Peptides against a protein of PDB entry 5Z08. Designs and how they scored, part 139

Target 1, 168 residues: chain A of PDB entry 5Z08
Amino acid sequence: RQKDEWAKKTSSLMKQLDWFIGEHLGAMLAAEELGGPVVGELMEIDPDDLSAGFNAHGKLKKATSQPDLDRRQRRIDDIWGPQDEQGQAHKRKRGADEALAASAEMRDLIEQLMNKLVEAGGDNSATYVEIPRESAAARFLVRSKVAMFHPNDARRLRLVDFGRDLDD
Target 2, 222 residues: chain B of PDB entry 5Z08
Amino acid sequence: GLPRLIDAIEEASKIPAKRRQTPIKPTIEKLTTHLYTHGASPDSLLRLADLLTLRNHLDQASLAAITRNLYPSSTVSDEVVLRFIGALGHGQLKPTLALQALFLRWLVMVYHLLENPGVLGQVYGVLFDLLDTAAIRPQLCHLLALVTRRKHVRPFRIQAILTLSRQTGGDPNLTGLLRVFKNYYPEIIVGDATKGRASAFKHPDPQWRQHLDEIQQRRSEA

## One batch from the design tools (peptide; made by RFdiffusion4, then SolubleMPNN)

Design b2_p17_3_s1 (from b2_p17_3, 10 letters changed)
Fold by OpenDDE base, seed 2:
Structure b2_p17_3_s1 (fold): chain B 168 residues (1-168), chain C 222 residues (1-222), chain A 17 residues (1-17)
Amino acid sequence: as target 1 above (168 residues)
Amino acid sequence: as target 2 above (222 residues)
Amino acid sequence: MPKMLEEIYQRLVHTMR
C-alpha cells in the first residue's frame, strides 16, 4: 500500500515536472541557448533589445556589424522578432524544435543527476554527472540551487543533497 | 459644496461609530449624490482616495458607496493612482479584498482619464504579483490587459501565468491576459492553457461609463 | 524520491519567478 502510494506520487510528480519542462521551461532554455535572456534573472531587457541580440554573457549587444552576432540575433529574431507568415512558420517550427531539444536535455540531465545520487549510496565523489557542455539547462539547475558544479571541474555536476536539509 | 462634505467625513472617520454624536450615513448620502451629479475634482479625488485607502473608522458599506460614485470630473493624477495601488494586497492595514476589487474596477473604468497611464506600467510587478489572490484576479487581469506592454512580457511572468492557469483550472481572465502577452510575443508556447475560454475584458459597467462621459462633457463645455 | 522530486520542482518553479 505505502509503496503503491509512493509510486503513484512519484509518477504524478514526474508528470508535473515533465509538463513544466516541456510546456514552459524548454522554450525559455532554448531562447537562452540561442543567446536570449538568462532564465530566472531579472530581465530588465527591453523587448526591443531582444531583437538586437545578446552577447555570450547574456548582455544586449549593441547593433555592431559582427556576423556571429547576426546568427544568434537571427535566432532570437526568429523566436521573438516580427516575422512574415512563412518566416513565422519556419521560425515557429525551429523554435519548437529547439524547445523540444532543450526540454529533452533538461529532462535527461535531471534524470542522470537523480540516478547518480541514488547509485552513489552516500559517496559524494560518485554523485557527479559528466556534462558535455555548460548548457542553459545546467546553468539553470545551478541557479535554481538544484545542482552544483564540482569546485575544480565545471564539467562535473551533482544534485544538491536535499536530505540533509530536510532532517534538520 | 464637496469640500465641506469631505471635511465632515474626514472628521467622522477619526471617531468610532459608537462614539459619534451624529450618524454619518446622511452625510455619506449627500457626498455620493454630489459625486454622482458633479463628479470629483483632482483635489477631491486625492482626499477621497485617502479616506478609501487609509485605515479609519468608516464602515465598509460607506466606503463601497463612495467608490461606486467616484466619478472624476477631470483627470486622475499619479498620486491618486498610487494611493489605490498601495492599498492592494494582504495585511491588517489594507482595505478588504472586496473593496480592493472595487478599486481595481474603478482604475479600469477611469484608465483613459489618467494623467500618466505609464504610472501603472511602473508598478506592473506589484500588480502582477497579486494574481494569485482569487478575490481580485478578474479586475486585476483586466487592468493588466490595459497596462501590459512588451517590456512587461518576461519569461518568468509567462511561466507564472501558465502555472497559475493550470492551478486554477484555466481561469478565463488568466487566459485573456496570456492572449495579451501573445500579442507581443506570438511564439509563446502556451500549450492547452490557451485552448480554453478567454475573457474579452469588456467594460465592466456601461451605465457608469455613460454617466462618466456626461460628467466629462460638462467639463469640456465650461 | 517523492520529496526530492517535489524539491526539484519547487526550486525550478521558484527560479522562474
Scores: peptide ipSAE 0.457, ipTM 0.425, DockQ to the pose 0.259
Fold by OpenDDE base, seed 5:
Structure b2_p17_3_s1 (fold): chain B 168 residues (1-168), chain C 222 residues (1-222), chain A 17 residues (1-17)
Amino acid sequence: as target 1 above (168 residues)
Amino acid sequence: as target 2 above (222 residues)
Amino acid sequence: MPKMLEEIYQRLVHTMR
């Protein structure tokens, strides 16, 4: 009975988290990845704004050229290309696709972080997830104080131990 | 006519009650009687909104009486709406919270007469941030229930309502607002917050509604 | 697990403020 209640509660919380990521956070993270506002600084990203592309005045400064960033930046440039009717439909689709991708990345990252924490059995050194890049998702988790980077390796991320903060 | 009554009240509002040559109460009674009988035109509504929202020397009973009789004869402009919204919150220049509650109630009752209902959506954040003010929360939640669209249902606002609901022991108005949010996002897990009693956001004053309808019908016949 | 998920959720939502 208690295990079933726990499982139900866990499932419910996962659904809540999935909803939050999919319906809200993913679009904002996608906007950040596309050179939009940093999540937590500008919260009113209309999914339609993601689809419309950011106007030229929202110039996020060129973050440094990692090659995979260049592909997304090219996608940004493609999103910023001439506003032909076909271009707007493509922009909307791309915005939706990027939101889905960002949602999936965030969800996967959270899952990995939780799994590593469980697997580590209390060994803090074993709790780190290797991240392929410093994504908007990873940065957001750190800003949220959900995760922390390894002090010597920015490619390693771990879940913050909430246990200490809950016992106070 | 109504403009002359407003003129007299505007002039009186500049002067402390103790320094007025004539009592203002009879003029207020004439105004409220006129408003009850004929309603207020858009121009008169704007002037009355200024009298109600700006700091002046009118007494609270007079302001409340005007607000209770503030029947629009026509539509309600964005400017009128924004005057009332601008009067909300805490501050030395703000109307009393009791009067603010009457303004919010009024906005609820005239919502269908707004020239642009979207104006309230534009100031949604301002309204939402006032939810912690207990004195206006019932009317504020009702107004938000009318105004809320999908674009307003954001995670931070969901969390804010949930937090405030916990802090208030499950205010039924907040529960009602959460249900409105859930209508746009059925997947919102509100936990036990939605299991409680929720406000149905019924019309605040059916008699006022009926009288408003009578005033509005007279305009359509003219 | 449920406590952890709740905390994650709360922190994420809070940061979006």
Scores: peptide ipSAE 0.453, ipTM 0.456, DockQ to the pose 0.258; fails the geometry check
Fold by OpenDDE base, seed 3:
Structure b2_p17_3_s1 (fold): chain B 168 residues (1-168), chain C 222 residues (1-222), chain A 17 residues (1-17)
Amino acid sequence: as target 1 above (168 residues)
Amino acid sequence: as target 2 above (222 residues)
Amino acid sequence: MPKMLEEIYQRLVHTMR
């Protein structure tokens, strides 16, 4: 009975995590990979810097003079307006593909991290996952304090032992 | 047990306070104590959601007390979520805006326990259209910050937030929501609307979170 | 496992705030 309830709870939590990754986090990670804003760091951006807006390359534009309300609407319309249906479809498709790829990478990385922790049986040296690259996903896990890099090797990532942090 | 307490409150809710033979306050206190200690099952949550969202003769203090102690012992169903969403906005049959703000705060705090978080995405338009309601805007922006996906970030909504931000003198909650939109579309020019301090949408009640975690943990051990 | 997943989820969500 308890095992079944535990399994159900685990399944439910995993579904929530998968949903969060797929529907929310993946798109933002994809944006970061494409040179967009860093996920979670935008909150610390000076409002004055944000007022300048971001260019199409994710770089902070210098606050040029207050564009008239009409200029803002035109820019929104220029960004979101009917571009040639083919060009918008391709950009949307590419964006969707990148979001899916980022979601898959994040999901896989979390799964590997959890599996390694379970398999290690308490051996901290065996808990590291080797990552092929420093991805937005990997960096986000570190920023969120879910994972940490090996002190001597940034290609090795491990799950933070939450049990120790709860006992301290 | 909790079902019997709910039964008693449901019956009392049908009768004006002045016509009740027995005071309801002691029963409300028993209910809130039980909820604080054990949480509410999915079935109990649904019944309590009806008590909170449907027009009845319960006083505002009692409704607020129940809402503040509405700890789920397990998951939150779509039906429960939809009861609270349906209770939002202006209308004679709707709960007070103060109570609606508590409902939105509750949804933020239990968001991770939703059986289907996507249900909120389905009603995104309903939530978004309420942003002009100042009394619920802080909690509404926080909930929208959690719910917003790329599909929801549309030109008309961007413009609506920008317009409302100007009208409100740069409400920090709207600025925070615009930042969420920018995460999906960095090219969004927010201009002066972001010159103000943005809300960080921190957890509304860390103590409530901790207590919820304790209730949820007891279920995993059972 | 459930506690771990919950903690992961909470930390991820919090970092986005």
Scores: peptide ipSAE 0.460, ipTM 0.544, DockQ to the pose 0.289; fails the geometry check
Fold by OpenDDE base, seed 1:
Structure b2_p17_3_s1 (fold): chain B 168 residues (1-168), chain C 222 residues (1-222), chain A 17 residues (1-17)
Amino acid sequence: as target 1 above (168 residues)
Amino acid sequence: as target 2 above (222 residues)
Amino acid sequence: MPKMLEEIYQRLVHTMR
């Protein structure tokens, strides 16, 4: 009985996760891969703005040239701006295909991360998944604090151990 | 259906409670039951946003009940968002601060369903300028924590939060928002203002979230 | 497993926000 309830709950949660990835996250990840805004990123702090530093009173020093933010916004507008009807249908189809691909990648990566954690049996060294590329999905998982890169190898990703955080 | 219920409530909202021929409460209950079961379409959601944000003769309990059951069955349009944002702040024509807090909470809970999340970023200044309003500050900080991007983290806003944090004795919500700012600019000197407990901005209502997810899933199966 | 899935879901949703 408890095992069946647990299985049902797990299945329900997985369906919710799959829905969220497919309906919301996948499109945003696809947009990121296409050079759109980074999902859940704090829009990239222009390193030049950071270089200006803060004064002792917590005021940002005036950094001069913001040229790159305008270029990214223009690129987003060029990618998502109104194109002619035929171009819109092809862009919508391509966008849908890319969203599906991003959703599938995210789902697969989460599944691999979870499986490796279970298989490792407490061996932290065995919990890492090898990723073929640094994808929007991988970066998003790290930003979400769901996953962590290996300190010395950006091709190795592991699930964050939530057990310690849930018991506190 | 839902449109007819909204029609009846719209008509009743034009009339003072003492002059109504029929009690509105049963119709409100039917509406909230329908919303709980099926959610609100984009069109219905806009009409309900107008009922909630515009001055009318509906009682506060009814408005709160509608807001608590305002499950979108689909997406949330920019127009709907802007109705709720426009209802924030002080003024005789604005909803009560208690109701405004519910609106902000709702926006937090449906943020992932916005057709254009960027719309909130466009009105960031309006939201930020309301941080001094204690009654809505908890939900406002939560919404700002979601909406904040690098472009919003400006020196004057950093200083404003620091000043307000000192004035409030280190409100945990302000500390939480300042931590969000610090994620963008790690060099922000928070000083003693962050020594306190920060809000984690957890989902305000997990049960409401679960129910929303169920309503949203039914749409994908249809 | 359910707690882990819930935590993953919460963190993803929170970050997307």
Scores: peptide ipSAE 0.463, ipTM 0.526, DockQ to the pose 0.358; fails the geometry check

Design b2_p17_3_s2 (from b2_p17_3, 11 letters changed)
Fold by OpenDDE base, seed 3:
Structure b2_p17_3_s2 (fold): chain B 168 residues (1-168), chain C 222 residues (1-222), chain A 17 residues (1-17)
Amino acid sequence: as target 1 above (168 residues)
Amino acid sequence: as target 2 above (222 residues)
Amino acid sequence: MPKMLEEIMQRLEHTMR
């Protein structure tokens, strides 16, 4: 019974996280990756201007394994592509694809970080996830104090151990 | 005028070279001559940025020639900057790394004409993540040296440059960038592997700068 | 896990405000 309730609660929270990432954070992370404002810093850019660009309610399709570098380029091209109707549609589509990609990256990164923490069994050296790049997602997690970089390797990220702070 | 030349090149860019009725080279030469003489307005600059960064049927020599003559007659908008930033990195639809290096060089040379230099600071992470790409690293480090502020100098980026510097055998451009970082945080220990010659990040083309200044002066007098 | 997820979400949301 308790395990089932725990599993249900975990599933519910994961759905809420997925919603939060997909509906709010993903677009902002995508904007940051594109050279927009840094999430959680004083945004001089009106969120409405960002929202007007990201308003395509595109379903989270699993972005295919194209290298992360190709996605960033696609994002910039999508935000700044030709202003013709087709270009705007492609821009909106690409912007949506980038928001989806950023959402997927954030979701995957959080999952990897959590999994590594569980697998490490208290070994701090084993808690690090290798990140291919300094993504907006990774930076945001660090800024949020959810994750921290390895002191000697910026490609290694670990989840902040909340357990010690939560058990007190 | 310049808009008509751009129109002709845009139309030609849609057609494979083998199917063009007329050679594009004479039109490119007219364009580059016009750009050299008068520069590009903000509107023309945006259109040219699209021609340079979007996949089309223009040959690499033509794209390089346009880039080498891409003198702004006025300011450079954020939109133009972001078109070039968006063209960076690896991908089948992206410009060649050689052309990307020219774009970065151009951004360095026109940095003082940006309407909002802060736009490059906003994309700092994107630029920084490309430092492992050897073909564009020299120009990328130069651009980052101009763009870097205290807020960008983070421990993880310091470590990333140090690691990459070790991996590259002490690339002078990375050492130059570390020196810029050290200006903000003097405590940064540049390890022995980085004791190589640091790039001074001198202007890439003094003649280009002089000619740009002449074009800019003519506009201020008009 | 639920507490960890709650904490993650809280920190993410707080950073966006």
Scores: peptide ipSAE 0.399, ipTM 0.381, DockQ to the pose 0.234
Fold by OpenDDE base, seed 4:
Structure b2_p17_3_s2 (fold): chain B 168 residues (1-168), chain C 222 residues (1-222), chain A 17 residues (1-17)
Amino acid sequence: as target 1 above (168 residues)
Amino acid sequence: as target 2 above (222 residues)
Amino acid sequence: MPKMLEEIMQRLEHTMR
């Protein structure tokens, strides 16, 4: 009975996680991958300096006087903004595809992280997932304090052991 | 014991090699053997850090040998860390750049044993400003990759690393560090500077790591 | 596992706020 309840609860929570990733997080992660705003960042950086972008030579382009919010928004708008109806449809489709891809990546990454933690049986060295790239998903998990990079290998990610933090 | 060996080396370090009554090498070998077998306590680490970082009459080979065997048996204090950080850079009173590179490598390898990892974050600027020093850049970039937090990733530092990357022809360690910066600020458009190979900052010595783990495990069982 | 998932979700949500 308790195992069944646990399994049901786990399944329910997984569905909620899937929903959360798909409906809310995926699009934002996709935007981040495309050079949009970082999810959950209160950028203390004067957006003017970052929004100026770096030229091919890495020089800060002079911040044109357009308000910082407008430049991130413009980059989002340049990425996502109204081109012609056909261009908008293609951008929307591309955006949807990128959001789906980001959602899938996040979901898969969380699953792998959880599985590795369970499989490791307490061996911290075995808890690392190899990631092919530092994705927006991976970065978000780290920012969220859900995951941690291996100190010596940025291609290795592990789930934060909440059990130790929760039992204390 | 280790304290007596350190005492002997400290006394010998005050005297030029040509004026020593006894060769120091056998004592250094005993020290390094002891360190390899048992590691160094926090107190011993501090004393050894002083021997390694302060100008004395010890030869470079001896200093390097000590550094290569500087296994902490416990934690690494802020004071020990600061000794090594203070030894970095150019100057007649500073250790050689080769030895500084070993110190940085050591800090990378013991980073997880720091009592307060935040201490390195406090001296982040000092570390970052040394990136132009080619001899220590690989290890410095690796250490910075570990230490870097969002608060350290500033526009001026982004620009500095991009500039230095161009000046160095795209040093893979700088590219690796810039990748770490991008983890905190994905919008960092690393133009042509990141087209190069980035360092993965792998553990510099897996055997050293394994041996450190063995030393650390013995402490947990005691 | 449920607690882990709850904690993950909480941390993710908190970061989005």
Scores: peptide ipSAE 0.414, ipTM 0.398, DockQ to the pose 0.250
Fold by OpenDDE base, seed 5:
Structure b2_p17_3_s2 (fold): chain B 168 residues (1-168), chain C 222 residues (1-222), chain A 17 residues (1-17)
Amino acid sequence: as target 1 above (168 residues)
Amino acid sequence: as target 2 above (222 residues)
Amino acid sequence: MPKMLEEIMQRLEHTMR
């Protein structure tokens, strides 16, 4: 019974995580990879304002309230898209592809980090995931204090042990 | 005026060179002459940034000529900066690395005219991740040297530069950037590989700077 | 696992605020 409840809860939380990454984080990470603002740095700019992009005068567009993936993608496209219809379509597609790629990378990285932590059985040396590059996803996890780089190797990332950090 | 020249170039940029009814070179020359004489307004800068950074049918020589004459008559907006930053790196839709190097050089030369220099700090990670790209590394290190603040100097970035410095045989631009980092964290041990010559990050074009100052001065008098 | 996931999500969300 408890195992089944645990499994259900885990599944539910994973779905929520997937939704969060796909609907909110992926587009912003893609924007960062494309040269947009860094997600979650002390942006004097409201994340909503950042999501709004800049107008033709370099002023933040007022964030329309609903962070629809399509709107964020449009904003990335507005920032990075050609003004012509074909160019806008190509940029929309590119932005969508980049958002999907960023979402997939983030999801995969979190999963690898969690799996390595579980498999390591308390051996900190075995908890590190090798990352091919410093991605927006990796940086975001570090900024979020979800992950930490190896002190001597920036290509090695591990999940923060929340159990130990909460007990201290 | 400048807006009409930009309009003509924007329209021509949509058409392959072989299908254009009129040669674009004379219009590019008029544009670059105008830019050299008067500079570009914020609105014109944004439009030109789009022409330079978006995939279109303009030839590389024309794009380089525009970039070399891209004198701001006023300030440079965050939006303009972000257009150039977004054009950096590898990809089929991105400008050539040679053109990207010119963009980075331009950003260095106009850094003091940014409306919000903090915008570059917000994209610091994006810039930093491009350090492995040899073709743009000199200008990129120079820009990072201007942009770097204490908050950017993190252990993982220190290690990344050290590793890359070893891999490149001690690129003087990377050594220069490490010296900037060391200003914020004196305890950073610059290993023997970094004891070499460091770039001083001098202004890349003194003549361009002088001409920019003349353009900026005329605006203050108007 | 559930606690870990909850903590991850909380930290991610907090960083976006």
Scores: peptide ipSAE 0.396, ipTM 0.381, DockQ to the pose 0.234
Fold by OpenDDE base, seed 2:
Structure b2_p17_3_s2 (fold): chain B 168 residues (1-168), chain C 222 residues (1-222), chain A 17 residues (1-17)
Amino acid sequence: as target 1 above (168 residues)
Amino acid sequence: as target 2 above (222 residues)
Amino acid sequence: MPKMLEEIMQRLEHTMR
């Protein structure tokens, strides 16, 4: 009974997390990855705005400019195949795809961090997730005090152990 | 041939990247080139589905590259479909949500090649219950748009989509799915908040479709 | 685990405000 309730509660919380990441955080993280503002400066980013891209100052470009193929954009293009250069509709799709990719990355990273913490069984050295790059998602988790980098290796990220702080 | 490439990748997948004697990337490139040129047989598809869905030491870029080139040379079995469906959602040892989105996209693009399209209808509930996962929702809605039949359109699911659509500010994919539901139940009122632009669920990749057709045509000539 | 998720969500939401 208690295990089932725990499982249900966990599932519910995961759904809420997915909603939060997918509907709010993903677009902002995508914007940050594309050279836009750091998450927290803009509360809502329309996928259409993402498709326009950002200038060197993190400002929205006019919709007519080709979005700078940032490394993230290349990765997304690699994942989703060559986006046909067709007009405004493809740009909107690209922005949506970026937001989705950012959402997925954030969600996956959180899951990995949680899993590693559980698997480590108290061994702090085993709690680190190797990240391929310092992503907007990783930076956001650190800013949020959800995660922390290894002091000597910025490619290693671990979940902050809340257990010690919650028992006080 | 393709089986030997898969063998090599399967063996490499058991070993962490740092401990591999040889880089896997060249073998992945050979595999993807072969898949692009010839497609995958049903047996090869199953093996590749296991590589894609089971936890191993392959990097995400390699997994994505394989998925993007996963052209069936023939039909897609129920077993292959179920591997991908089983890989969906949250949990330990599941593929990343990004990769899951690619799997769903793949299922959309190969839907017409399924040996038994009804298999997706049997797992409709599993798919539907994942609609709250935003990262996979676009592709999931597209797949559900293909799979949905009258038997699936139940009052509780109608209400669930309506509720989720309101919560998401009228996600165009949910609106698109709701339009599919409305085909079976015209009385469904799409609330004003959901009157937004519905997704048309167009083919995700016309070039991929064309290339698939070319691969499928070669089979008919053999 | 639920407490951990709750804390994660709270911290994420707080950072966005």
Scores: peptide ipSAE 0.401, ipTM 0.388, DockQ to the pose 0.232

